# Ledger of designs, part 317: peptides against a protein of PDB entry 4N78

Target 1, 186 residues: chain A of PDB entry 4N78
Amino acid sequence: HFQVICRLLGYQGIAVVMEELLKVVKSLLQGTILQYVKTLMEVMPKICRLPRHEYGSPGILEFFHHQLKDIVEYAELKTVCFQNLREVGNAILFCLLIEQSLSLEEVCDLLHAAPFQNILPRVHVKEGERLDAKMKRLESKYAPLHLVPLIERLGTPQQIAIAREGDLLTKERLCCGLSMFEVILT
Target 2, 155 residues: chain B of PDB entry 4N78
Amino acid sequence: MAELQMLLEEEIPGGRRALFDSYTNLERVADYCENNYIQSADKQRALEETKAYTTQSLASVAYLINTLANNVLQMLDIQASQLRRMESSINHISQTVDIHKEKVARREIGILTTNKNTSRTHKIIAPANLERPVRYIRKPIDYTILDDIGHGVKW

## One batch from the design tools (peptide; made by RFdiffusion4, then SolubleMPNN)

Design b2_p30_2_s1 (from b2_p30_2, 11 letters changed)
Fold by OpenDDE base, seed 1:
Structure b2_p30_2_s1 (fold): chain B 186 residues (1-186), chain C 155 residues (1-155), chain A 30 residues (1-30)
Amino acid sequence: as target 1 above (186 residues)
Amino acid sequence: as target 2 above (155 residues)
Amino acid sequence: SEEEERIQTVLDEASAFAREHNFSTFRTPP
């Protein structure tokens, strides 16, 4: 599903969706969630001493339940705050999945463009073949497919300009070193 | 441009008119030859004259057809070339617009990106000093003392 | 097509003949 969404939206559509999601997340974090966190901080016990280990696991649990009783009983926390946190979580996951899907699409595009951009595949040398001979054969095989040099030789100045710009756009992809998800976490 | 205009406005219409006129003239020639043969005392001469007119008429029509056909073909070739040039121009504009749109899109998404930090997994160095579990002697904590502090402010 | 080439050859020959004999213009009987 995410791959289809990435293909349909393209870079522009993805950017718009991501920007809107970031706005929503920011609004939730700075608004409702922040207010609840402040309220929770006010009701938190000022002195929470670690219960003595002697109380065992049940006693420690009861101790923390007692100290957090007012927080647990706060009805608005269960309904509104947790729902908002869930929405934030879903937004983050959505961004992650979109980025992953976009990266896969970009890698596929790069692989398809490689023969036309003078990018030779990594040659696995079988036993007995000289690497140099195999590389020369590959170079000779793909040399006629080098699009930009071909257009520079045979094309009009306008075609050359478009070819160069297109080549640059094809080479410069997000998957080569950029991450959107890291910005979101920041 | 001048050549195409000449073909469209002068040569092709002129050729069509010439063919139409030739049709009318052929009818006149046929009538003349028929009447001349009937009225002439020298039928052999009339026959030779008819042969001459027939040859001339056929050659003239063939010439007119060939000339018109060549002019039409030339016109079509020029028009095809113009269409190809127009197509090339449209394609160039389309590609330029697409590249521009892509650049804008990339700028927009680029604002939302950062360099992939090869975050070296900072080994969470577990603080080595496992403080020896101080054997806490279970004194029963009377939790009844905490009952008085929990007066939650009823807002 | 081969037929088109034959037709064109005949037309070219007829045209050449017409030019040689000044038959490019239709002569009307007197």
Scores: peptide ipSAE 0.111, ipTM 0.601, DockQ to the pose 0.005
Fold by OpenDDE base, seed 5:
Structure b2_p30_2_s1 (fold): chain B 186 residues (1-186), chain C 155 residues (1-155), chain A 30 residues (1-30)
Amino acid sequence: as target 1 above (186 residues)
Amino acid sequence: as target 2 above (155 residues)
Amino acid sequence: SEEEERIQTVLDEASAFAREHNFSTFRTPP
């Protein structure tokens, strides 16, 4: 599903969706969640001393439960705050999955373009074959497919310019060094 | 352009008119030959004259047809060439627009990106200044991620 | 295509003949 979304939206569509999601997340964090956190900080016991170990784990749990009873019983926390946190979580997950899907699509595009851009795959050398000889054979095999040099030789100046720009756009992908998800986490 | 105009406005219409006139002339020649043959005391001479006129007429018509046909073909070739040039121009514009749109889209998404930190250390690298064109650091693309997805072309 | 070529050959020959004999215009019998 995410791959289809990436294909349908393209870079611009993904950017728009991501921007809107960031706005939503920001709004949730700075608004409702912040307010709840502030409220919780106000009601949080200022001094929560560790009960004596003599009460055992159940007694300690009961003690903390009693101290936090008002917080745990805060109905709005369970309903509104947790829902908002879920929404934030879902948004983050969505962004992650979109980025992953986009990266996969970009890698696929790069792989498909590689033969046309003088990018040769790493060839597994079978035992007894010289790497250099194999590489030369591959270079010779794919040399006619190099699009930019071909257009530079046969094309008009305008076509050459377009080919170069297209080549650049094909080579430059987000997956090569950029992350959207890291921006979301900041 | 001047050649096409001459073909369209002068040569082809002129050729068509000439061919039409030729038809009329052929009828006149035929009538003349028929009458001459009937009226001539020397039928053999009249027949030879008729043969000469017939040969001339057929050759002339063939010439006119061939000339007209060649002019029409030339016209079509010129028009086809013009259409091809127009198509090329349109394609060029379309490609330019598409590239521009893609660049804009990439700028937009680029604002939402940061450099992948390869180092495990949590250095919060300050977002690189928005204004610098995101220099794509060509990291070697690990293509192994695709090994599990499709029947790769066994090179 | 072969028939078209044959027709064209005939037309070319006729045209050449017409040019050689100055038959570009119909001589109307007087």
Scores: peptide ipSAE 0.066, ipTM 0.591, DockQ to the pose 0.006; fails the geometry check
Fold by OpenDDE base, seed 4:
Structure b2_p30_2_s1 (fold): chain B 186 residues (1-186), chain C 155 residues (1-155), chain A 30 residues (1-30)
Amino acid sequence: as target 1 above (186 residues)
Amino acid sequence: as target 2 above (155 residues)
Amino acid sequence: SEEEERIQTVLDEASAFAREHNFSTFRTPP
């Protein structure tokens, strides 16, 4: 599903969706969630001392439960605040999955373009074959497919410019060194 | 453009008219030859005249057909060339627009991206021996670095 | 097609003949 979404939206569509999701997340964080956090901070006991270790884990838990009774019983926290947090989480996950799917598509595009861009596939050298000889053979095999040099020789200046730009766009992909998800986390 | 216009407006219509007129003329020639042969006391002369007219008529028609055909072919070639040029121009514009759109899209999405911290964890063990001219073995772009990105999407 | 080439050859020959003998235009009988 995410692959289809990536294909349908393209870079622009993905950017728009990501921007809108970021806005939504920001709105949720700065709005409702922040207000709930502020409210919770106000209701938080001013003096909550660590109970004595002698009470053990159950006793300590019970102590904190008692001290935080008003917070735990805050119904709106469970219904609205947690829902908003889930929405934020879902948005983050969506962004992650979109980025991953986009990366896969970009990798596929790179792989498909490789023969035309003087990118040789990894050659598994079987025992006894010289890597250099095999690479040379591959270079010779794919040399006629190098699009930019071919167009530079046979094409018009306009075609050459387009070919170079297209080649650059094909080579420069997000998966090569950029992450959207890291921006979302900041 | 002038040549195409001349072909379309003058040469081809003129040739078509000439062929149409030739049909009428052929009928007249045939009638004349028939009547001349019947009325002539010298049948041999009449026959030779008929042969001459027939040869002329056939040759003329052939000439007209050939000329018209060549003009039509020339017209079609010019039009085909114009269409190819137009197609090339449209394609160029389309490609330029697409590239521009893609660049804009990439800029937009680029704003939403940061550089991946390439954890330099892989110790590029610089091979110690500097001396041998490291034949620039174009390390094949190891796209396998990207393989780790794909493992998370359990379908 | 071979047939088209043959036809064209005949037309070319006839056209050449017509030009050589000034038969490019129809002469109407008197």
Scores: peptide ipSAE 0.098, ipTM 0.601, DockQ to the pose 0.006
Fold by OpenDDE base, seed 2:
Structure b2_p30_2_s1 (fold): chain B 186 residues (1-186), chain C 155 residues (1-155), chain A 30 residues (1-30)
Amino acid sequence: as target 1 above (186 residues)
Amino acid sequence: as target 2 above (155 residues)
Amino acid sequence: SEEEERIQTVLDEASAFAREHNFSTFRTPP
């Protein structure tokens, strides 16, 4: 589903959706969640010492549960704050999945474009074959597919410009070094 | 453009008119040849004249047809070429627009991106100092302060 | 088609003949 969404929306659509999600997340974080956190911090026990490790994980959990019992039992925290946190979580997950799907699409595009952009696959050299000879053979095989040089030779100046721009756009993908998700997490 | 216009406005219409006129002339020639043959005392001479007229007429018509046909074909070729050029132009414009749209889209999404940091997974250092459990005295917390939170009460 | 080529050949020959003999225009019988 996310792959389909990515294909349908494209970069622009994804950007719009991501931007809106970020706004929503920001609104939730700076609004309701922040207020709850501030209030909770005010009522938080000033001295919540970590129990001794000797109590074990269950004992520690019980200790914290006891210390925070009043907070945990607060109904509004469960209903409003946790719902908002869930929404934030869902938004984050959505962004992650979109980015992953987009990355896959970009990788596929790069792979499909590679023969046309003078990107040769790594040749597995079998024992006894000269790497150079095999590489030359591959180069010769794919040479006619190099789009930009072909257009530079046969095309009009306008076509050449378009081809170069298209080539650049094809090569420059987010998956090569950029992450949206990291921005969302900051 | 001038050539196409000349073909459309002058050459082809002119050729059509010439061909139509030739049809009328052929009938006249035929009538003349028939009458001449009937009236002539020298039938052999009349026959030779008829042959000459027939040859001339047929050749002329063939010429006119061929010329007209070639002009029509030339017209069509020019039009086809023009259409191809227009198509190419439209395609170029379309591609330019698409590239521009893509660039805009990339700028928009680019704002939402950062460089992938190969951050070394910082080892979560477990806090060493386990503080002594302080006896929790449960004080009733008044949460009424939170009642106004989220309901849009502008203070 | 082969037929079209034949027709064109005939037309071309006739046209050439007409041009050679100045038969591009109809001569009206006297």
Scores: peptide ipSAE 0.095, ipTM 0.598, DockQ to the pose 0.006

Design b2_p30_2_s2 (from b2_p30_2, 11 letters changed)
Fold by OpenDDE base, seed 2:
Structure b2_p30_2_s2 (fold): chain B 186 residues (1-186), chain C 155 residues (1-155), chain A 30 residues (1-30)
Amino acid sequence: as target 1 above (186 residues)
Amino acid sequence: as target 2 above (155 residues)
Amino acid sequence: SAEEERRRTVLEQASAFAKEHNFSTFRTPP
């Protein structure tokens, strides 16, 4: 489903959706959640010592549950604050899944474009074959598919410019070094 | 452009008119040959003249048809070439627009991105000191302070 | 079609003959 969404929306659509989600998340965090957190901080027990690690994870959880029991049982906190936190969580997960799906699409595009951009795969050398000879064969095999050099030779100046620009856009992808999810987490 | 205009305005219409006129001329030639054959005492000579006129007429019509057909074909070829050039231009514009749209989209999404940081997995070192269990005294929390929170945001 | 090609060939031959013998225009009978 996320792959289909990525294909349908493209970069523009994804950007719009992500921006809107970020706005929603920001609004939730700076609004209701922040107010609840401030209030909770005021009413939080001043002395909450960490239980001994000897109690293990279940014991520690029970201890904190006991310390925060009154806060957790507050009806408005459960209905409003936790719901907002769920919404934030869902938004984050959505962003993560969109980014992952987009990355897969970008990788696929890069792989499909590679033969046309003089990007050769690493060839496994079988026993007895020279790597250099195999690489030369591959280069010769894919040489006719090199689009930019072909257009540079046969195309008009305008076509050459478009081809170069298209080639650049094809090579430069987010998955090569950029992350949206890291921005969402900061 | 000048050649196409000449074909459309002069050569093809002229050829059509010539072909139409040839119909009238053929009728005249036929009438002449018929009358000449009937009136001539030398039927063999009249027949030879008729053969000559027939050959000339057929050849002339063939020439006119062929010339007209070639002109029409040439016109169509020129028009096809013009259409191909227009198509190429439209494709170029379309590609330019698509590239521009893509650049805009990339700028927009780029604002939402940061460089991938190689997160060094820092080993979480567990603190060594076991803190003593503190006696939990339940103090009643007054939640009335929260009553004023949440009423104001009319979405 | 083969028939169209034959017609074209005949037309071209007749046209060539007409040009060669200056039959491009009708001679009006005297």
Scores: peptide ipSAE 0.099, ipTM 0.600, DockQ to the pose 0.006
Fold by OpenDDE base, seed 5:
Structure b2_p30_2_s2 (fold): chain B 186 residues (1-186), chain C 155 residues (1-155), chain A 30 residues (1-30)
Amino acid sequence: as target 1 above (186 residues)
Amino acid sequence: as target 2 above (155 residues)
Amino acid sequence: SAEEERRRTVLEQASAFAKEHNFSTFRTPP
């Protein structure tokens, strides 16, 4: 599903969606969640001393439950705050999955374009074959497919310019060094 | 352009008129030959003359048709060439626009990106200058990510 | 295609003949 979304939206569509999601997340964090956190901080016991170990784990749990009873029983926390946190979580996950899907699509595009851009995969050399000889054979095999040099030789100046720009755009992908998800986490 | 104009305005219409005139002339020649044959005491001579006129007429018509046909073909070739040039121009514009749109889209999404920190260390290094076009750091693409996806061409 | 080629050949031959004999215009019988 995310792959289809990435294909349909393209870079611009993804950017728009991500921007809107960031706005939503920001709004949730700075608005409702912040207010609840402030409220919780106000009602939080100022001094919560560790009960004596003599009460055992159940007694300690009961003690903390009693100290936090007002927080736990705060109905709005369970209904509104947790829902908003879920929404934030979902938004983050959505962004992550979109980025992952986009990266996969970009990698696929790069792989498909590679033969046309003089990018040859490192071939596993069988024992006894010289890597250099194999690479030369591959280069010779794919040399006619090099699009930009071909157009530079046969094309008009305008076509050459377009080919170079297209080549650049094909080579430059987000997956090569950029992350959107890291921006979302900041 | 001048050649096309000459073909359209002068050569082709002229050729058509010539063919039309030829039709009229052929009728006159036929009438003459018929009358000459009827009136001539030497029918054999009249027949030979008729044969000569017939040959001349057929050759002339064939010439006119061929000339006209060649002019029409030439006209069509010129027009086809013009259309191809127009198509090429339109395609060029379209590609330029698409590239521009893609660049704009990439700028927009680029604002939402930061450099991947390869270092395990938790320091979220704030991207330095937000305004600088994020230079794509060409990191080697790890293609192994695709190993699990689809029946890839086993190299 | 073969018929078109034959027609073209005939027209070319006729045209060549016409040019050779200067049959560009019909001689109207007097």
Scores: peptide ipSAE 0.033, ipTM 0.600, DockQ to the pose 0.006; fails the geometry check
Fold by OpenDDE base, seed 1:
Structure b2_p30_2_s2 (fold): chain B 186 residues (1-186), chain C 155 residues (1-155), chain A 30 residues (1-30)
Amino acid sequence: as target 1 above (186 residues)
Amino acid sequence: as target 2 above (155 residues)
Amino acid sequence: SAEEERRRTVLEQASAFAKEHNFSTFRTPP
């Protein structure tokens, strides 16, 4: 589903969706969630000592559950605050999945464009073959497919300009070193 | 442009008129040959003359049709070339617009990106000194104070 | 007349064309 969404929206559509999601998340965090957190901090026990490790994991859990029981039972926390936190979580997950799907599409595009951009695959040299000879054969095989040099030789000035710009846009992809998800976490 | 205009305005219409005139002339020649054959005492000579006129007429019509056909073909070739040039221009504009749109889109999404940092997993160092559990005396927290805060702005 | 001259010119051209394209081989049946 996310791959289809990425294909349909493109870079512009994804950017718009991501920006809107960030606005929503920011609004939730700075609004309702912040208010609840401030209120909870005011009502939190002033002295919450760590239970002794001797109580084991169940005892420690029970201890914290007991201390937080009144907070957990607060109806507004269950209905509003937890729902908002869930929405934030869903938004983050959505952003992650979109970025992953976009990265896959970009990698596929780069792989498809590689023969036309003078990007040769890493050749596994079998025992007894010279790497240089194999690379020269590959270069010779794919040389006629180099699109930009071909257009520079045979094309009009306008076509050359478009080809160069297109080549640059094809090479410069987000997956090469950029992350949207890291910005969101920040 | 001048060649296409000449073909459209002069050569092709002229060829059509010539063909029409040829039709009229052929009718006259036919009438002449018929009358000549009927009136002539030497029917053999009249027949030979008719054959000569027929051959000449056929050749003339063939020439006119061939010339007209070639002019029409030339016209179509010029028009096809013009259409190809127009198509090329439209494609160029379309590609330029697409590139521009893509650049705008990339700027927009680029604002939302940062360099991939190999974030070293910070070892969450558990604080070593587990302080002794102080018996927490549960004071009833009156959460009624929170009732006034929840009525905030229905967005 | 100018019309006769045009006719003559067309006939001459047609004759030349006919010769070039071997229209002379069209033997009218006897």
Scores: peptide ipSAE 0.027, ipTM 0.590, DockQ to the pose 0.004
Fold by OpenDDE base, seed 4:
Structure b2_p30_2_s2 (fold): chain B 186 residues (1-186), chain C 155 residues (1-155), chain A 30 residues (1-30)
Amino acid sequence: as target 1 above (186 residues)
Amino acid sequence: as target 2 above (155 residues)
Amino acid sequence: SAEEERRRTVLEQASAFAKEHNFSTFRTPP
């Protein structure tokens, strides 16, 4: 599904969706979640000392449960705040999955374009074959497919410019070094 | 353009008219030859005259057809060339527009991207508002990243 | 097609003949 979404939206569509999701996340974080956090901070006991270690883990938990009783019993926290946090989480996951799917599509595009861009596939050299000879053979085989050099020889200046730009656009992909997800986490 | 116009407006219509007129003329020639043969005391001479007219008529028609056909072919070639030029122009514009759209799209999505920091430190660094120019660190496309994906496509 | 080429050849030959003999236009009988 995400792959189809990526194909349908393209870079622009994905950008728009991501921007809107970021806005939603920002709104949730700065609005409702922040308000709940502020409220919780106000209700939080001012003096919550660590209980003595002698009480053990259950006793410590019970102590904190008692100290935070008002927070734990805050019904709106469970319903609204947690729902908003889930929405934020879902948005983040969506962005992650979109980025992953986009990366896969970009990789596929790179692989498909490789023969036309003087990118030789990694050749598994079987035992006894010289890597250099095989690479040379591959280079010779794919040399006629190199689009930019071909157009540079046969094309008009405008075609050459378009070919170069297209080649650059084909080579420069997000998967090569850019992450949208890191921005979202930021 | 002038040549195409001449072909369309003068040569081809003229040739068509000439062929149409030739039909009428052929009928007249045939009638004349028939009547001449019937009325002539010298049938051999009349026959030779008929042969001459027939040869002339056939040759003339052939000439007219050939000329018209060549003019039509020339017209079509010129039109085809014009269409090819137009197609090339349209394609060029289309490609330019597509590239521009793609560049815009990439800029838009690029704003939403950061360089993959190899550093594992999940420090939620507050997005510094600085429009850091996405320095396209032209990192050489390390296609080695594709090495891990290639294992799955068993062809 | 071979037939079209033959037809073209015949037309060209006839046209050449017509041109050589000045048969480009019909002469109306008297």
Scores: peptide ipSAE 0.068, ipTM 0.595, DockQ to the pose 0.006

